# Ledger of designs, part 104: peptides against a protein of PDB entry 3T7K

Target 1, 248 residues: chain A of PDB entry 3T7K
Amino acid sequence: KAEKILARFNELPNYDLKAVCTGCFHDGFNEVDIEILNQLGIKIFDNIKETDKLNCIFAPKILRTEKFLKSLSFEPLKFALKPEFIIDLLKQIHSKKDKLSQININLFDYEINGINESIISKTKLPTKVFERANIRCINLVNDIPGGVDTIGSVLKAHGIEKINVLRSKKCTFEDIIPNDVSKQENGGIFKYVLIVTKASQVKKFTKLINDRDKNETILIVEWNWCVESIFHLNVDFTSKKNVLYQKK

## One batch from the design tools (peptide; made by RFdiffusion4, then SolubleMPNN)

Design b2_p18_3_s4 (from b2_p18_3, 7 letters changed)
Fold by OpenDDE base, seed 4:
Structure b2_p18_3_s4 (fold): chain B 248 residues (1-248), chain A 18 residues (1-18)
Amino acid sequence: as target 1 above (248 residues)
Amino acid sequence: SLEDKVDVSKEKDVIFPE
């Protein structure tokens, strides 16, 4: 059926997209449309797997979903596109009135607002955003919204090697892991990096660390600090935004 | 509250012509 539908076109584009969707197409696509998209070099996956070499995200806008955040870790992310790309494409293909010999849909017209070439270019870097920031080991409170698995998965996708989950009510200093990175002369290296959800946790962890490991560097941030870092594919240590506690 | 949640996907209904 897909072949019959596409037969009216003299030439088919190859978009070369391996994509996931977030915030759109919750009901998926019918078999015919999937086949059509496949013939056009558009493959949509349900989940993110490294083996799939994903290069595209479909979303209506910048989202704070797991898929969207992880898409910024693609190697590279080639395109971040609005779902209207697929919609318009399929509409054109299914249109009986359109005497077009060619599909005239340019993917560049469907870029997600705020994901510009500057962001895309950073996905071509050999390192991940947190790796570049010398953050390899972090402490994550267990009561984080979204769950430690989801949050942890996103962080790992962006270069965090070790995620230590802290039981906020029961943790002691011994439960807190250091960010084990080699001292680079020019980089703000924090010995302890923590993602917390409550002000009380800031007080608790700062006390625990300062009492037992005096004069060490500490960075305590909100999840939003990570999100902003991901969205920009850059950690700005000069910004105090979403930083709850910092000791250099 | 310092609570920040991961966004959930919003439903978007798309109708394709047959």
Scores: peptide ipSAE 0.023, ipTM 0.563, DockQ to the pose 0.071
Fold by OpenDDE base, seed 2:
Structure b2_p18_3_s4 (fold): chain B 248 residues (1-248), chain A 18 residues (1-18)
Amino acid sequence: as target 1 above (248 residues)
Amino acid sequence: SLEDKVDVSKEKDVIFPE
């Protein structure tokens, strides 16, 4: 059926998209439309797997979903597109209007607002955002909204290698792991990096660390600090936004 | 319609989980 529908076109584009969707198309596509999309080089996956070499995200806007955040870790992310791309494409294909010689839909017309070429270009870098920031090991409180698994998965996608989950009420200094990064000439490496949710946790962890490992560098941030870093694909250490405690 | 599939998300926001 898909072949018959597409036969009216003398030339078919190959979009070469391996995509996931977030905030759209939860009901999926019918079999015919899937086949059509496949013939146009568009493959949509349900979940993110590294082996699939995903290069595209469909979303109505910038979202804070796991899929969206992880899409910014694709190598590279080629396109971040609005779902209207698929909608318009399928509408044009299913249209019974006169012999369209070609499909006239440009991917660039459907870019998600706020995901510009500068962001896309950063996904071509050989390193991940937190790797570039010299953050390899972090401490994460167990009571974080969204859960440690989801948060941890996103962080790992963006270059954090080790996530230590802290039991906020029961943890001791010995439970806190250092950020195991070799000192680069550029300085600015924090020995202890923590993601926390409450001011009480800041007080607790700062005390524990300062009492046992005096004069070490500490960075305590909110989850939003990570999200902003991901959205920009850059860590701005000059910003105090979402930083709860910093000791250089 | 395909358009109806665009505005409804069942996915949770990681920052603001339900």
Scores: peptide ipSAE 0.025, ipTM 0.613, DockQ to the pose 0.548
Fold by OpenDDE base, seed 3:
Structure b2_p18_3_s4 (fold): chain B 248 residues (1-248), chain A 18 residues (1-18)
Amino acid sequence: as target 1 above (248 residues)
Amino acid sequence: SLEDKVDVSKEKDVIFPE
């Protein structure tokens, strides 16, 4: 059935997209449309797997979903597109009125606002954003919204190797892990990196660390600090935004 | 319509739901 529909076109584009969707197409696609998309080089996956070599995200806007955040870790992310790309494409294909010899849909017309070429280009870098920032081991409070598994998965996708989950009410200094990164000459390395949710946690952890490991570097941030770093694919240590405590 | 599906974000942002 898809072949019959596409037979009216003399040439078919090959978009070469391996994509996931977030914030759109919750009901999926019908079998015919999936086949049409496949013939146009568009394959949509339900979940992110590294083995699938995903290169595209469909979303109406920048979202804080696991899929969206992880898409910025694709190697590379080639396209971040609005769902209207697929909608317009399928509309054009199903349209009987136009003696269209060609499908005239340009991917660049459907870019997600805020995901520019500068961001896309950074996904081609051999390193991940937190790796570049010398953050390999972090401490994460167990009461973080979204859950430690989801948050941890996103952080790992972006280069954090170890995620230590802290039981906020019961943790001691011994439960806090250091960010085991060799001192690079030109980069501020924080020995302790923590993601927390409350000011009370800042007070607790700063006390624990300062009492037991004096004069060490500490970075305590909100989850939004991580999100902003991901959205920009850059950690800005000069910014105080979403930083709750910093000791250099 | 597929268009209607775009506007209805059933997926709540897992992290910091509005």
Scores: peptide ipSAE 0.026, ipTM 0.611, DockQ to the pose 0.567
Fold by OpenDDE base, seed 5:
Structure b2_p18_3_s4 (fold): chain B 248 residues (1-248), chain A 18 residues (1-18)
Amino acid sequence: as target 1 above (248 residues)
Amino acid sequence: SLEDKVDVSKEKDVIFPE
């Protein structure tokens, strides 16, 4: 059926998209539309797998979803597109009224607001954002909204190698892991990096660390610090935004 | 408690449902 529908066009574009969707198309696509999209070089996946070499995200806007945050770790992210791209494309293809000899839909007309060329260009870098920031090992409190698995998965996608989950009420100093990175010439290294959810946790962890390791560097941040770093594909250590405690 | 801000998005329905 898809072949018959597409046979009316003299030439078909090849968009070369390997995409996931977030905040849109929750009900998926019917079989015919999937086949149509496939013939146009648009493959939509349900989940993010590294082996699929995904290069595109469909979303109505910048979102804080797992898929959206992970899409910024694609190598590279070629396109961040609004769902209207698919909508308009399929509408044009299914339209019987227009004697359209060609599909006339341009990807560049459907870019997500706020995902500019600067962001896209950073996805071509050989390193991940937290890797560039010398953050490889972090401590994550167990009561983080969204869950440690989801949050941890996003952080790992962006270059954090080890996620240590802290039981906030029961943890001791010995449970806190250091950020084991070799001193690189061009970046401040924090020995202890923690993502917390409560002010009480800041007080607890700062006390534990300072009592046992007084001379060490500490960075305690909110999840929003990570999100902002991901959205910019850059860690700004000069910003105090979403930083709860910092000791250099 | 520090609340995680969740973005609200509008769902786009399937165009040509079966």
Scores: peptide ipSAE 0.023, ipTM 0.542, DockQ to the pose 0.063

Design b2_p18_4_s1 (from b2_p18_4, 9 letters changed)
Fold by OpenDDE base, seed 4:
Structure b2_p18_4_s1 (fold): chain B 248 residues (1-248), chain A 18 residues (1-18)
Amino acid sequence: as target 1 above (248 residues)
Amino acid sequence: DVEKKAKEFDENDRELPD
């Protein structure tokens, strides 16, 4: 059926998209439309797997979903597109009107607002955002909204190598892991990096660390600090936004 | 309807909370 529908076109584009969807197309596509998309070089996957070499995200806007956040770790993310791309494409294909010899849909017309070339270009970098920031090992509180698995998965996608989950009520200093990075000359390395949810945790962890390791650098942030860093594919250490405690 | 599907959010595809 898809072949018959596409036979009316003398030339078919190859978009070369390997995509996931977030915030759209929750019911998926029918078999015919999937086949049509496949013939146009558009493959939509249900989940993110590294082996699939995903290069595209469909979303109505910038979202704080696991998929969207992880899409910014694609190597590279070639396109971040609105779902209207698929809609308009399929509409054009299914249209019985005039002998459209060609499909006239340009990917660049469907870019998600706020995902610009600067962001896309950063996904071509050989390093991930947190790697560039010299953050390899973090401490994550166990009561983080969204769950440690989801949050941890996102962070790992962006270059965090080790996630230590802290039981906020029972943890001791010995449970806190250092951010084991070689001292680079540029001085922006924190020995202890923690993602916390509550002010009480800030007080607790700062006390534990300062009492046992008084001269060490500490960065305590909210999850939103990570999100903003991901959305910009850059860590801004000059910003105090979402930073709960910093000791240089 | 593809348009409807495009506008609907997956219940399992939630934004991560603050």
Scores: peptide ipSAE 0.344, ipTM 0.752, DockQ to the pose 0.905; fails the geometry check
Fold by OpenDDE base, seed 5:
Structure b2_p18_4_s1 (fold): chain B 248 residues (1-248), chain A 18 residues (1-18)
Amino acid sequence: as target 1 above (248 residues)
Amino acid sequence: DVEKKAKEFDENDRELPD
């Protein structure tokens, strides 16, 4: 059936998209539309797997979903597109009125607002955002909204190698892991990096660290600090936004 | 139905809370 529908076109584009969707197409696509998309070089996956070599995300806007955040770690992310791309494409293909010899849909017309070429270009870098920021090992409180597994998975996708989960009520200094990175010439390295949810945790962890390791560097941030860093694919250490405590 | 798919924009994937 898909072949019959596409037979009216003399040439078919090959978009070469391996995509996931977030905030759109919850009900998926019918079999015919999936086959149409496949013939146009558009393959949509349900979940993110490294083996699938994903290069595209469909979303109506920048979202704080696991899929969206992880899409910025694709190698590279080629396109971040609004779902209207698929809608308009399928609409044009199913239209009986247009004696169109060619499909006239340009991917660049459907870019998600806020995901510009500067962001896309950073996904071509050989390093991940937190790797570039010299953040390898972090401490994460166990009561973080969204859950430690989901948050941890996103952070790992962006170059954090080790996530230590802290039991906020029971943890001691010995439970806190250092950010073990080699001193690089061009950047401040924080020995202790922590993601926390409450001001009481800031007080607790700063006390624990300062009492046992007084001269060391500490960075305590909210989850939003990580999210903003991911959305920009850059860590801005000059910004105080979402930073709860910093000692250089 | 292309219109039905357009309405699906609101329901996908849980946003991670602040």
Scores: peptide ipSAE 0.349, ipTM 0.742, DockQ to the pose 0.651
Fold by OpenDDE base, seed 3:
Structure b2_p18_4_s1 (fold): chain B 248 residues (1-248), chain A 18 residues (1-18)
Amino acid sequence: as target 1 above (248 residues)
Amino acid sequence: DVEKKAKEFDENDRELPD
């Protein structure tokens, strides 16, 4: 029993982690280890639910998984940790050799490379990254790799309120939704925001919009534009990277 | 092997393509 294993320690840490795993621990944990982790204040969840108030992710590195991307929307993300944290922790606990009175594992030694304090601090902001960028409604092509549901779910986690799926071959101007945001004085607002996969789509949508709604602002980007924005928790409108078309 | 399990991916836990 987990209690018997932990009884050898005089003091137990409370890590206060509510975590999901990505790119690691596919087979989960045995019942004893789950109980051990629970007693140490570490709860591992299979899926992301807002009600669980998740604050941690385990991953070997920065990944482009749904879970990893969504973890950057946690409120806040307290820790992004390598799986070695759990591995070393459990190894120490199961070790018979050392009469360890205390668990000697420091969370800060297991930070995922590239997830720094600057990123973590941004997860404490009251707004989401796309909300701060005045992007509320977007158009997404139906043939996007990864699927519209997954991509849409990630985008919604980061403050996109409405995802309009465009049937690329059959869509007309009337199918394109505007980014309906109140004009704030100092923020560049794009009336039309689109995520596309092909140059032909750029040509099509730019023509449709320019022919029917002349002189409006348009932003057409690749999925990687969104990913980079999420990884930095900031939208850089000065960057041309992953921007396919921009009209200010 | 905890280490092996730590490196395995769920079938649905895939990286989203470019």
Scores: peptide ipSAE 0.352, ipTM 0.747, DockQ to the pose 0.900
Fold by OpenDDE base, seed 1:
Structure b2_p18_4_s1 (fold): chain B 248 residues (1-248), chain A 18 residues (1-18)
Amino acid sequence: as target 1 above (248 residues)
Amino acid sequence: DVEKKAKEFDENDRELPD
């Protein structure tokens, strides 16, 4: 059936998209449309797997979903597109009225607002955003909204190697892990990096660290600090936004 | 309706909270 529908076109584009969807197309596509998309080089996956070499995300806007955040770790992310791309594409294909010899849909017309070429270009870098920021090991409080597994998975996708989960009410200094990175000459390395949710945790951890390991560098941030870093694929250490405590 | 599907949010595809 898909072949018959597509037979009216003299030339078919190959978009070469391996994509996931977030915030759209939750019910998926019918079999015919899936086949049409496949014939056009558009493969949509339900979940992110590294083996699939995903290069595209469909979303209506920048979202704080696991899929969206992880899509910015694709190697590279080629396209971040609005769902209207697929909608318009399928509409054009199913349209009987237009003597369209060719599919006339340009991917660049459907870019997600806020995901610009500067962001896309950073996904071509050999390193991940937190790796570039010399953040290898972090401490994460166990009461983080969204759950430590989901948050941890996103952070790992972006170059954090080790996530230490802190039991906020029961943790001691010995439970806090250092950010074990080699001293680089030109990069501010924080010995202790923590993601927390509450001011009480800031007070607790700062006291624990300062009492036991004096004069060490500490960075305590909110989850939003990580999200913004991901959305920009850059860590801005000059910004105080979402930074709860910083000791250089 | 493809347009309707495009606007639907999956509960399993939730935004991570602040």
Scores: peptide ipSAE 0.351, ipTM 0.750, DockQ to the pose 0.902

Design b2_p18_4_s2 (from b2_p18_4, 9 letters changed)
Fold by OpenDDE base, seed 4:
Structure b2_p18_4_s2 (fold): chain B 248 residues (1-248), chain A 18 residues (1-18)
Amino acid sequence: as target 1 above (248 residues)
Amino acid sequence: DVEKKAKEFDEKDREIPD
């Protein structure tokens, strides 16, 4: 059936998209439309797997979903597109108009607002955003909204190698792991990096660390610090936004 | 399997709160 529908076109584009969707297409696609998309070089996956070499995200806008955040770790993310791309594409294909020579849908017309070429270009870098920031090991409080698994998964996708989950009420200094990175000359390396949710945690961890390791560098941030870093694919250490405590 | 996938989809498609 898909072949018959597509036979109306003299030439078919190959979009070469391996995509996931977030915030759209909750009901999925029918079999015919999936086949149509496949013939156009558009493959939509249900979940993110590294082996699939995903290069595209469909979303109505920038979202704080696991899928969206992880899509910015694709190597590279080639396109971040609005779902209207698929909608308009399928609409054109299913149209009963006379023999169209070509499908006239341009990917660039459907870019998600806020995901520009600057962001896309950074996904071509050989390193991940937190790797570039010399953040390898982090401490994450166990009571973080969204859950440690989800957040941890996102952080790992972006270059954090080790996530230590802290039980905020019971943790001691010995439970806090250092950010084990070699001292590079050109960047402020923080020995202790923590993601926390509450001011009380800032007070607690700051005290624990300072009492036992007084001269060490500490970075305590909110989850939003990570999110903003991901959305920009850059860690701005000059910004105090979402930084709860910093000791250089 | 379908239910598990659906749950996973739902979880992964929710915005992570602040």
Scores: peptide ipSAE 0.418, ipTM 0.809, DockQ to the pose 0.288
Fold by OpenDDE base, seed 3:
Structure b2_p18_4_s2 (fold): chain B 248 residues (1-248), chain A 18 residues (1-18)
Amino acid sequence: as target 1 above (248 residues)
Amino acid sequence: DVEKKAKEFDEKDREIPD
């Protein structure tokens, strides 16, 4: 059936998209439309797997979903597109009226607002955002909204190798892991990096660290610090936004 | 299996809270 529908076109584009969707297409696509999309070089996956070499995200806007955040770690992310791309494409294909010899849909007309070429270009870098920031090991409080597994998965996708989950009420200094990064001469390396949710946790962890490991560098941030870093694919150490405690 | 996948899908498409 898809072949019959597409037979009216003399030339078919190959978009070469391997995509996931977030915040759209919850009901999926029918078999015919999936086949049509496949013939146009558009393959939509349900989940993110590294083996699939995903290069595209469909979303109505920038979202704080696991899928969206992880899409910025694709190697590279080629396109971040609004769902209207698929909607308009399928609409044109199913349209009986216009003997369109060609599909006239430009991918660039459907870019997600706020994901510009500067962001896309950074996904071509050989390193991940937190890797570039010399953050390899972090401490994460166990009561973080969204769950440690989801947040940890996102952080790992962006170059954090080790996630240490802290039991906020029972943790001691010995439970806090250092950020084991070899001192590269030119980069500010924090020995202890923590993601926390409450001011009481800041007080607790700063005291624990300062009492036992004096004069070490500490970075305590909110989850939003990580999110902003991901959205920009850059860690801005000059910004105090979402930083709860910093000792250089 | 379908219900578990649907739940997983819904969970992954939720915005992570602040």
Scores: peptide ipSAE 0.416, ipTM 0.805, DockQ to the pose 0.289
Fold by OpenDDE base, seed 5:
Structure b2_p18_4_s2 (fold): chain B 248 residues (1-248), chain A 18 residues (1-18)
Amino acid sequence: as target 1 above (248 residues)
Amino acid sequence: DVEKKAKEFDEKDREIPD
């Protein structure tokens, strides 16, 4: 059935998209439309797997979903597109009126607002955003909204190698892990990096660290610090936004 | 398992709160 529908076109584009969707297409696609998309080189996956070599995300806007955040770690992310790309494409294909010899849909017309070429270009870098920032090991409080598994998975996708989960009420200094990274010439390395949810945790962890390791560098941030860093694929250490405590 | 896939999809498609 898909072949019959596509037979009216002399040439078919090959978009070469391996995509996931977030915030759209919750009901999925019918079998015919999936086959049509496949014929156009568009394959949509339900979940993110490294083996699938995903290069595209469909979303209505920038979202704080696991899928969207992880899509910025694709190698590379080629396109971040609005769902209207698929909608308009399928609409054009199913249209009986247009004796169109060619499908006239430009991918660049459907870019998600806020995901520009500068961001896309950074996904071609050989390093991940937190790797570039010299953040390898972090401490994460166990009471973080969204759950430690989801947040941890996102952070790992962006170059954090080790996530230590802290039980906030029972945590001691010995439970806090250092960010074990070699001193690079051009960047401030924080020995202790922590993601926390409450001001009381800042007070607790700063005291624990300063009492036992007084002269060391500390970075304590909110989850939003990580999110903003991911959205920009850059860590701005000059910004105080979402930084709760910093000792250089 | 369709239910498991649906649940996984829903969980991964929720915005992580601040």
Scores: peptide ipSAE 0.417, ipTM 0.809, DockQ to the pose 0.267
Fold by OpenDDE base, seed 1:
Structure b2_p18_4_s2 (fold): chain B 248 residues (1-248), chain A 18 residues (1-18)
Amino acid sequence: as target 1 above (248 residues)
Amino acid sequence: DVEKKAKEFDEKDREIPD
């Protein structure tokens, strides 16, 4: 059926998209449309796997989903597109009225607002955003909304190698891991990096660290600090936004 | 497991709160 539908076109584009969807197409696609998309070089996956070499995300806007956040770690992310791309594409293909010899849908017309060429270009870098920021090991409180597994997975996708989960009520100084980065190439290295949710945790961890390891550098941030860093594919250490405590 | 897959899909598509 897909072949018959597509036979009316003299030339078919090859979009070469390996994509995931977030915030859209929850019900998936029918078999015919999947086949149509496949013939146009559009393959949609349910989940992110490195082996799939994903290069595209469909979303209505920038979202704080695991999929969206991880899509910015694709190597490279070629396209971040609105779902209307697929909708308009399929609509055009199924249209019987237009003597369309060609499919006239341009990917660039469907870019997600806020994901610009600058962001896309950074996904071509050989390093991840937190790697570039010299953040290798972090401490994460166990009571973080969204869960340590989800957040940890996102952070790992963006270059954090080790995530130490802190039991906020029971942890001691010995439970806090240092950010062990050997190469000081660019910028200040924070010895202790922590993601926390509460002011009480800031007080606790700052005291623990300062009492036991004096004069060390400390960075305590909210999850939003990480999110913004991901959305921009850049860590801005000059910004105080979402920084709860900083000692240089 | 279809249920597991569905759950994983839902979790990965949920916005992570602040």
Scores: peptide ipSAE 0.419, ipTM 0.808, DockQ to the pose 0.278

